# Peptides against a protein of PDB entry 3V4L, part 32

Target 1, 386 residues: chain A of PDB entry 3V4L
Amino acid sequence: GQPLAKDKVALLIGNMSYWEHPKLKAPLVDVYELTNLLRQLDFKVVSLLDLTEYEMCNAVDEFLLLLDKGVYGLLYYAGHGYENFGNSFMVPVDAPNPYRSENCLCVQNILKLMQEKETGLNVFLLDMCRKRNDYDDTIPILDALKVTANIVFGYATCQGAEAFEIQHSGLANGIFMKFLKDRLLEDKKITVLLDEVAEDMGKCHLTKGRQALEIRSSLSEKRALTDPVQGAPCSAEALVRNLQWAKAHELPESMCLKFQCGVHIQLGFAAEFSNVMIIYTSIVHKPPEIIMCDAYVTDFPLDLDIDPKHANKGTPEETGSYLVSKDLPKHCLYTRLSSLQKLKEHLIFTVCLSYQYSGLEDTVEEKQEVNVGKPLIAKLDMHRGL

## One batch from the design tools (peptide; aimed at target 1 A78 G79)

Design b2_p15_4_s1 (made by RFdiffusion4, then SolubleMPNN; from b2_p15_4, 7 letters changed)
Fold by OpenDDE base, seed 3:
Structure b2_p15_4_s1 (fold): chain B 386 residues (1-386), chain A 15 residues (1-15)
Amino acid sequence: as target 1 above (386 residues)
Amino acid sequence: METEEVVSYSAELPP
């Protein structure tokens, strides 16, 4: 029979905004496009951008809670990285220069923990460099991996080689994702699919002799990302997993705010990623005596590090939100919250209405505090322990 | 011509 997954879970991490390292761009597009493709494949996807070491550890821990016997686990990472002694290290955005293994997440340690969950398939897609870090002389004593015959690594590059992006003025995929996305929905054994991606990448003149996909697999079964989820009644564990995923993806409900002046504001929310939300405001009713009226959001929790200069933009694109702009209502003011993982408390902020009456020179302000609870990934309390 | 920049996913570690 066709293999069945008990469930399918993916963690996608894209690190771009490094503190001490060159900034990347492609991981934004790559994580977004891969999220949409994996959702079409019935994956429960957590998509995260710009994680610190601590936040990456917590994201992995939450991902591991979604794993169980016969579950397909997929980890995608795009960002800086290195490989020492056959161990792949994902570099967090807060990693020092030079970074070491103590500042980074070892993929093989994650694999060990996935094997303890008795997963049906473990897929790692690593869009990172595999160059040796000579500043890290630590020989990781990794515990011997179990022989599970269900492991697939797709490395964007060869051992000891670099992976690249081509930065344009516009949005572009990284090299690996550019080819992966065209085949990801194919009903093929995952190793066959990745081999075809390797052939497609090998035809690219830009990557020739610089970057080539490497596949490392112990996968003995014909498993595909297209394998259907087992439709049996949800075990208690499957229900818990579904609830945990749903918590991480729950948007606040849209609100209609009414001000004393008679202005009505629509407040809406959109998810770009599991840790990135757009807030948008629009004037839905204005009394005729009010000639000028603007609604802006302010007084965000300090944990979110929201620069007011980047808030309340006339377009989603001016906030850095290029991907979901088509799904947003037009003629709003937009604010992008890019670090929802940092939110320790409820998302409380102020909606400020600035307006002017006909025949009065003075601008009037009214304010309403809004509590939207914990949106998206903030419901997982990824900061439990700081 | 918009300058296409090739960026490595390896940090420029100090020499």
Scores: peptide ipSAE 0.389, ipTM 0.834, DockQ to the pose 0.789
OpenDDE base, seeds 1, 2, 4, 5: peptide ipSAE 0.374, 0.373, 0.388, 0.387; ipTM 0.831, 0.830, 0.835, 0.839

Design b2_p15_4_s2 (made by RFdiffusion4, then SolubleMPNN; from b2_p15_4, 8 letters changed)
Fold by OpenDDE base, seed 1:
Structure b2_p15_4_s2 (fold): chain B 386 residues (1-386), chain A 15 residues (1-15)
Amino acid sequence: as target 1 above (386 residues)
Amino acid sequence: METTEVVSTSPELPP
């Protein structure tokens, strides 16, 4: 019969805003587009940008909690990376210069832990460099992997080679995602799909002789990303997995705030990623005696590191939100919260209404505190280990 | 003409 997945779970990490290393651009678009495609494939997707070492470890631990017998697990990573002795290392945004294995996440260690979950399929899509790091002399003694015959690696590049992004004027994919996205929805064995992606990449004149996709597989079965999820969640573990995923994607409800002056504000929330949320405010009612009014958000938790210069913008794009702007209401003020993983407490902030009465030159201010609980990934308490 | 730049995702490690 056609293989069935017990469930399908994906963790997507895109690291761009490195502290001690060159900044990347492609991971933003790549994680977003891959998230939308995997959702069409009935994957439960957690999408995270710009993680520290600690935050990456916790994201992997939470991902491993979603894995169980016969579940399809997919890990995608886009960012800086290296390969020493056949071990792939994902570089966190806080990695020192030079970085070592102790500052990075070993993909083969994650694979070992996925094999302990008796997963139905393990897919790694690694959009990172595979150059040797000569500053890391650590020879990882990895325990022998179990023979599960269900592993697929798609490396964006060959062993010892670099991966590249194409920077155009605007938003662009990395080379790997550019070709992967065109085939990802095809009902093919995952290794056949990746081989077709490799052929398409091989026609790219920009990367010819510089980057080629490498497929490493032990996959003995005809498994595809299109394989249907086994019907209604019949186990307690499947219910827990569904609840855990739902928590990581629960937005705050939209609020109507009423001020004493009679102004009404709509406060809304949109997810860009599992750790990135847009807050937007709009004036929905204004008394005629009020000539001008604006609704600002302020007093965010310090853990979010919100620069007021980037808050309360007239467009989503001015916040750095280019991908979800089409799905947002127009004529708002927009604020992008890009580090929801850092939120230890409830998201409490102030909505400040500044307004003027007809015939008065002085501005009046009214303030309301808003508590929206823990939005999106902040519900997973990724910080409980500090 | 959109300038297409091919950028490595390799950090420049110190020499």
Scores: peptide ipSAE 0.147, ipTM 0.742, DockQ to the pose 0.794
OpenDDE base, seeds 2, 3, 4, 5: peptide ipSAE 0.125, 0.127, 0.106, 0.127; ipTM 0.736, 0.731, 0.721, 0.735

Design b2_p15_4_s3 (made by RFdiffusion4, then SolubleMPNN; from b2_p15_4, 9 letters changed)
Fold by OpenDDE base, seed 5:
Structure b2_p15_4_s3 (fold): chain B 386 residues (1-386), chain A 15 residues (1-15)
Amino acid sequence: as target 1 above (386 residues)
Amino acid sequence: METTEVVSTSSELPK
């Protein structure tokens, strides 16, 4: 029969804004494009940008809670990385220079934990360099992996080689994602799909002799990313998994705020990633006696590190949101919350209405506090370990 | 003409 997935879960991590290392650009677009494709494949996708070591560990732990017997698990990583002794290390944004294995996440350790969950398929897509780190002399004593015959690694590059991004007109894509995205929706065994991606990379003049896909697989079954999810959640564990995923994707409801002056503000929310939310405000009603009014958001939790200079922009693009801007309402003020994983408490903020009456020179302010609870990834409470 | 550049994602570790 056609193989069935009990469920399909993906964790996508894109690290760009390194503290002690060169900043990357491609992971932003690559995580976003891959998220949209995996959603079309009925994956439950958690998409995270710019994680610290601690935040990456917690993201992996939460991903492992979504895994169970016969579930398809996909881990995508785009960022800095290295490979020592056949072990792949993902580099967090807070990693020191030089970094070591103690500052990084070992992919083979994650694979071990996925094998303990009795997953139906384990896919790793690693868009990172595979150079040796000569500053890390640690030989990981990995426990012997179980023979599960359900493992696929797609390495963006060969052993000891670099991965590359293609920068064009201010946008960047990883070379791997450029070719992967064109085939990802094909109903093919995942190893056959990746082999076709490897051929496409080998034919391209930009990539030929620079970067080549390596496929490492023990996959004995005909498993595809297109494999249908088994119908209605038949187990309590499947219901818990669906609820846990739903929590990580719950946006605040849009609100209509009414001010005493008679101005009405629409407050709305949009997800760019699981840890990135856009807040937008629009004036939906203004009394005729009010000649000018603006609605600003302010007084955010300090944990979010929101620079007021980047808040309340006239366009999504001015906030650094280039990907979802087409799907947002026009004629708003926009604020991008890019670090929702850092939120320990409820997202409480102030909507400040600044307005002027006809025939008065002075600007009047009216404020309303808004509590929207824990949006998106902030519901997983990734900080409870501190 | 929109320039296409191919940039390494390699971290520069100290030499």
Scores: peptide ipSAE 0.275, ipTM 0.802, DockQ to the pose 0.764
OpenDDE base, seeds 1, 2, 3, 4: peptide ipSAE 0.205, 0.228, 0.234, 0.191; ipTM 0.774, 0.792, 0.787, 0.767; seed 3 fails the geometry check

Design b2_p15_4_s4 (made by RFdiffusion4, then SolubleMPNN; from b2_p15_4, 8 letters changed)
Fold by OpenDDE base, seed 5:
Structure b2_p15_4_s4 (fold): chain B 386 residues (1-386), chain A 15 residues (1-15)
Amino acid sequence: as target 1 above (386 residues)
Amino acid sequence: METEEVVSTSTELPP
């Protein structure tokens, strides 16, 4: 029979805004494009940008809670990384220079934990450099991996080699994602799909002799990313997993705010990533006696590090949101919350209406506090160490 | 033709 997944879960991490290392560009687009493709494949996708070591650990722990017997687990990482002694290390944005294994996440440790969950398939897509880190002399004594015959690694590059991004017109894609995206929806065994991606990379003049895909697998079964999910969640664990994923993707409902002056504001929310939300405001009703009015969002929680200079923009692009701007309503003010993983409490903020009456020189202000609860990834409470 | 630039994602570790 066709293989069935009990469920399909993906964690995508894109680190680009490093503190002590060169900034990357490709992870933004690559995580977004891969998220949209994996959603078409019925994956439950958590997509996270710019995680610290602690935030990456918690994201992996929450991902592991979504895994269970026969679940397909996919981990994608785009960012800085290294490989020592066949162990792959993902570098968090707060990693020191030089970084060591104690500052990084070992992919083989994550694989061990995924094997303990008795997963149906374990896929790692590692869009990072595989150069040795000579500052890390640690030989990780990994416990012997179980022989599960369900493991696939797609390394964007060869052992000891660099990964590259293609920059054009202010955007960038990873070389690996450029080819992976064209084949990812194909109903093929995942190792066959990745072999075809490797051939496409080998034929391209940009990549030839620069970067080559390495595939490592023990996958004995014909498993594909297209494999259908088993029907309605029959177990309590599957219901809990579905609820946990749904919580991480729940946007606040759009609100119509009514001010005492008779102005009505529409407040809306959009997800760019699981930790990135756009707030947008529009004036939907204005009394004729009010000649001018603007609605600003302000007083955000300090944990979000929102610079007021980057809030309340006339376009999504001015907030740094280039990917979802087509799907947003026009003629709003836009604010991008890029660090929702940092939110410990409810998202409470103020909508400030500034307006002028006909024949008055002075501007009047009305304020309304809004509580939208915990949006998106903030529902997983990633800051509470268990 | 937009100029495509291929950039390494390699970390420059101190010497």
Scores: peptide ipSAE 0.289, ipTM 0.812, DockQ to the pose 0.702
OpenDDE base, seeds 1, 2, 3, 4: peptide ipSAE 0.276, 0.254, 0.266, 0.254; ipTM 0.805, 0.797, 0.796, 0.794

Design b2_p15_5 (made by RFdiffusion4)
Pose (drawn by RFdiffusion4):
Structure b2_p15_5 (pose): chain A 386 residues (1-386), chain P 15 residues (1-15)
Amino acid sequence: as target 1 above (386 residues)
Amino acid sequence: PPPSTKLVSRDSQLH
């Protein structure tokens, strides 16, 4: 009568800043939006931006670790894609020009690994172009799929076609997400809902005849993204899964820093994506003997490659964050730490204090080191092992 | 002035 989910897990990857290929803009916004919608449907969501080939492979491994028998698994990719010989490929940011299947992730490979884990539902939302990579000489000769009647595909465009994004100078949105976001929360069967999305997508003027949604499904059960999760987890296997999930969305505690000069610096942290964290520095207290002082953040782990133009900015928008000043506490210095999947080490940076005493010209520098451990996805140790 | 708007393919635009 009623189909049930042991758990609902989602992996969303949005690639924008390609090294050898045109940079995209809508992936960040689309990924942010799909996480919020999928969380309302009670999904364990992993949101990641600008992953290399190696980094992409690890995200799949962490996602597969969260899938077991009866778990609804969902994969959303927004970025560069190509389709050769019946296989769909997601292109990582580190991809060379020209690129081949070896440089890319085959979706079919990911699907087989999910079937090996006895998942109740396999949903793929590929928000990418589907043309031939004429440079790709290799044909993967992949093994046949087990007939499991739970595979669902939401291709943003058809084979040989292109998926489009509206790059309006402001926010920038994807076409698939413009029509998906208004319908995702419906209690319809996943295949029926995706077809209703395909109808509204045809009413699109910007893309008519260039992009159409393609649905491929084997699903023989009235399964939906709104189906309920098996109430009390109470199983030991179910507990290990909730810990593995919580291990990736841990944020450092908002700490207060005391300086030898009697100045207090409040240090706040905000989550944007599993890959993205925002730090803010507020000067909470200073003694009367000091009037002039500015707190600034430096000495980040070189693995993160933090550009100076994205750090110590008056507002979060100036760092490139999707989060706005109404979401983040007012008046601090905001700094954006994207690329946490690059952190093998522990997070150590210096909160540097530049200040002046009453009646003196000289400028005094007081540097204090801060170790915040492995925030968010860095805690998963994706670089672990030999 | 009005902000620019472009429809952009997610094609890789190979050389």

Design b2_p15_5_s1 (made by RFdiffusion4, then SolubleMPNN; from b2_p15_5, 9 letters changed)
Fold by OpenDDE base, seed 1:
Structure b2_p15_5_s1 (fold): chain B 386 residues (1-386), chain A 15 residues (1-15)
Amino acid sequence: as target 1 above (386 residues)
Amino acid sequence: MEPEVKLVSYSPELK
């Protein structure tokens, strides 16, 4: 019969804004496009940008809680990385220079933990370099993996080689995602799909002899990313998994704020990623005696590190939101919260209305505090050790 | 002028 997944869960991590290392650009686009494709494949997708070591550990632990017997697990990583002794290390944004294994996440350790969940399929898509780190002389003693015959690694490059992005004047995918995205929806065994991606990447003149896709697989069954999810969740664990995923993707409800001057503001929320939210404000009613009015958001929790210079922009693009801007309402002020994983408390902030009456020179201000609870990934308390 | 295409490695130079 056609293979069935009990469920499908993906964790996508894109690290770009490194503290001590060169900044990347493609992981933003790659995580976003891959999220949309995996959602079309009925994956529950957690998408995270710019994680510290601690935040990456917690993201992996929360992902492992979504895994269970017969569930398809997919981990995608785009960012800096290295490979020592056949172990792949994902580099967090806070990694020191030089970094070592103790500052990084070992993919083979994650695989071990996924095997303990008795998953139906384990897919790793690693858009990172596989060069040796000569500053890390540690030989990881990995425990023996179980023989599960359900593992697939798609490495963006071969052992000892580099993975690349193409930086130009616009947004672009990394080299791996550029070719992967064109094949990802095909109803093929995942290893066959990745082999076709390898052939397509092999035609790229820019990376010829520098980057080549490597497939490592023990997959004995015909499993595809297109394999249907088995029907309604029959187990308590499946219900918990669905609720936990839904909790991590719950946006605040849109609000209509009414000020004493008679101005009405619409406050809205949009998800760019599981840890990235856009707040937008619009004037929906203005008394005729008010000639000018603007609605600013301010007084954010300090944990979010919101620079006021990047808040309250006239376009989503001025906040750094290039991907969801088409789906946002026009004629708002926009603020991008890019670090929701850091939020320890409820998202409480101030909406400040600045306005002017006809025939008065002085601006008047009114303020309202807004509590929207914990939005998106902040509901998982990723800042707390499990 | 073709847009200057820069390849950026996912392996930083370590110090």
Scores: peptide ipSAE 0.399, ipTM 0.837, DockQ to the pose 0.714
OpenDDE base, seeds 2, 3, 4, 5: peptide ipSAE 0.375, 0.386, 0.376, 0.386; ipTM 0.823, 0.830, 0.825, 0.831

Design b2_p15_5_s2 (made by RFdiffusion4, then SolubleMPNN; from b2_p15_5, 10 letters changed)
Fold by OpenDDE base, seed 1:
Structure b2_p15_5_s2 (fold): chain B 386 residues (1-386), chain A 15 residues (1-15)
Amino acid sequence: as target 1 above (386 residues)
Amino acid sequence: MAPKVELVSYSPELK
């Protein structure tokens, strides 16, 4: 019979905004496009941008809680990375310069933990460099991996080589994702799909002799990303997994705020990623005696590090949101919350209405506090280890 | 002028 997945879960991490290292751009697009493709494949996808070491550890721990016997697990990473002694290290955004293994996440340690979950398939898609880090001579003592015959690595590059993005005047994919996205929906064994991606990438004149896809697999079965999920979630574990995933993707409900002046504001929320939300405000009713009015959001929790200069923009693009802008309501003020993983408390903020009456020169302000609870990934309490 | 395509490496220079 066709193989069935008990469930399908993906963690996608894109690191770009490094503190001590060159900033990247492609991981934004790559994580977004891969999220949309994996959702079409019935994956439960957690998508995270710009994680610290601590936040990456917690994201992996939460991902491992979603894994169980016969579940397909997919980890995608795009960012800086290195490989020492056959161990792949993902570099967090807060990594020092130089970084070492103690500042980074070892993919083979994650694989060990995935094998303990008795997963049906383990896929690693690593869009990072595999050069040696000469500042880290630590040989990790890895415990012997179990022979599970269900592991696939798609490395964006060969051992000791670099992975690249193409920077031009617009948003672009990394080299690996550029070719992967065109094949990802094909009903093929995952190793065959990746081999076709390797052939397509091998035709790229820009990276010829610099980057080549490497496939490392122990996969003995014909498993595909297209493999259907087995039935209704009848197990308690499957129900918990579905609830935990749903919790991490729950947006606040849209609100209609009414001010004393008779202005009504629509407050809305959109997810760009599991840790990135856009707040938008619009005037839905204005008394005719009010000539001008604007609705600003302010007084965000300090943990979110919201720069007021980037809040309350006339377009999503001015906030740094280029991907979801087509799906957003028009004629709003937009604010992008890019670090929801840092939120320890409820998202409480102020909506400030600034308005002017006809024939009065003075601007009037009214304020309302709004509590929207814990949105998206902030519900997973990624901070519980502090 | 053709837009200069720049390749950016996912391996930073370490110091």
Scores: peptide ipSAE 0.394, ipTM 0.825, DockQ to the pose 0.715
OpenDDE base, seeds 2, 3, 4, 5: peptide ipSAE 0.378, 0.384, 0.371, 0.382; ipTM 0.811, 0.819, 0.813, 0.821

Design b2_p15_5_s3 (made by RFdiffusion4, then SolubleMPNN; from b2_p15_5, 10 letters changed)
Fold by OpenDDE base, seed 1:
Structure b2_p15_5_s3 (fold): chain B 386 residues (1-386), chain A 15 residues (1-15)
Amino acid sequence: as target 1 above (386 residues)
Amino acid sequence: SAPKVELVSYSPELS
């Protein structure tokens, strides 16, 4: 019979905004497009951008809590990386220069932990370099992996080689995702799908002889990303998994704020990623005696590192939100919260209404505090270890 | 001029 997944869970990490290393661009687009494709494949997707070492560890731990017997687990990473002695290291955004294994996440350690969960399929899609790091002389003594015959690695490049993005004018995919996205929905054994992606990448003249897809697999069964999820969640563990995923994707409800002057503001929320939310404000009612009014958001929790220069923009694109702008209401002020993983407390902020009456030169201000609880990934308490 | 295609490596130069 066709193999069934008990459930399907994916963790997608895109690191771009490195502190001590060159900034990347493609991981933004790659994580977003892959999220949308995996959702069409009935994956529960957690999508995270720009994680520190600590935040990456916690994201992996939360992902491992969603894994269970017969669950399909997919880890995607796009960012800086290296490979020493056949061990792949994902580089966090806070990694020092030079970085070492102690500053990075070892993919083979994650695989060991996934094997302990008795997963139905383990897929790693690693859009990172596989060059040796000569500043890291550590030989990880990894325990012997179990023989589970359910492992697939899709490496964006060969051993000892580089993976690349193409920086053009505008947003573009990395080389791996550019070809992967065109095949990902095909009802094929995952190793056959990746082999077709390898052939398509091999036609790319820009990366010919510099980057080539490598497939490492022990997959003995005909498993595909298209394999149907086994019917209604009958286990307590499946209900917990569904609840945990739902918590990580719950947006605040849209609010109608009423000010004393009679102005009404719509406050809305949109998810770009599991850790990235857009807040938008719009004037929905204005008394005729008020000639001008604007609704600003301010006084965010310090843990979010919100620069006021990037808040309250007239377009989503001016906040750095290029992907969800089509789904957002027009004629708002937009603010992008890009670090929701850092939120320890409730998201409390101020809505400030600035307005003028007809025939008065003086601007009047009214303020209202808003508490929206813990949005998206902030519900998972990824900070409980600090 | 054709837009300069720049390949950016996912391996930073370490110092």
Scores: peptide ipSAE 0.389, ipTM 0.831, DockQ to the pose 0.695
OpenDDE base, seeds 2, 3, 4, 5: peptide ipSAE 0.366, 0.376, 0.368, 0.378; ipTM 0.819, 0.824, 0.820, 0.827

Design b2_p15_5_s4 (made by RFdiffusion4, then SolubleMPNN; from b2_p15_5, 10 letters changed)
Fold by OpenDDE base, seed 3:
Structure b2_p15_5_s4 (fold): chain B 386 residues (1-386), chain A 15 residues (1-15)
Amino acid sequence: as target 1 above (386 residues)
Amino acid sequence: SAPKVELVSTSPELS
């Protein structure tokens, strides 16, 4: 019979906005496109951009809570990274220069923890460099991995080599995701799928002799990302897992705000990633005596680091939201919340209506406070303890 | 001019 997954869970991390290191661009598109593909494959996907060390640890811990016996676990990482002594290190955005293993997440430690969950499949897709970090001579004494015969690593590059992104004036995939996305939906054993991706990458003249996919696997069974999820969650653990994932993907409901002047505003929310939300405001009703009115969002929680200069844009693209802009209503003001993981409290903010009456030169302001609870990933309290 | 497609390494120079 076809193999069945008990469930399928993916954590996707894209780090780009490094503090002490060169900024990347590809992880934005790569995480977004991979999220959409894995959702078509019935994966529960958590997609996160620009995580600190602490945030990455908590994201991995929450991912591990979704894993259980026979669950398929997929970890994707795009960002800076290194490989020392056969251990792969993912570099958080707050990593110092130079970084060390103590500032980074070891993928083999995550694999150990996934093996403790008795997972049905463990897939790591590592879109990072694999150069040695000469500033870190730490040899991690890793505990011996269990012989689970369910492990697949897809490395975007060879051992000791670099991974590359394409600098374009627009959004573009990294080299690995560019080829992976074209095959990811194929009903093939994951190692066969990745081998075909490796062949396709090998035809790319840009990366020829610079980057090649490495596949490392101990996979004794014919497991595919297309393997169906086992029917209705009968276990209490499966229900809890489904509920936990659903909480991390719950958007606030759209609101109709009514101001004293008789203006009505639609306040709406869209998810770009599990930690990235777009707020949009639109005027849905205006009395004829009001000649101009705009609805601004302001007074966000300090934890979100929202610069007002980047809020209330006339287009999603002006906020940095290029991927979901087609799915958003037009003629709004848009604000991108890119760090929802940092939210300790409820998302409370002010909607400020600025308006002008016909025949009055002075602008009038009305304000309403809005509480939308904890949106998306903020429901997981990934900053518990800071 | 075709946009110059440049490959950029995802490895920082460490200092």
Scores: peptide ipSAE 0.173, ipTM 0.752, DockQ to the pose 0.723
OpenDDE base, seeds 1, 2, 4, 5: peptide ipSAE 0.164, 0.166, 0.147, 0.162; ipTM 0.746, 0.748, 0.738, 0.749

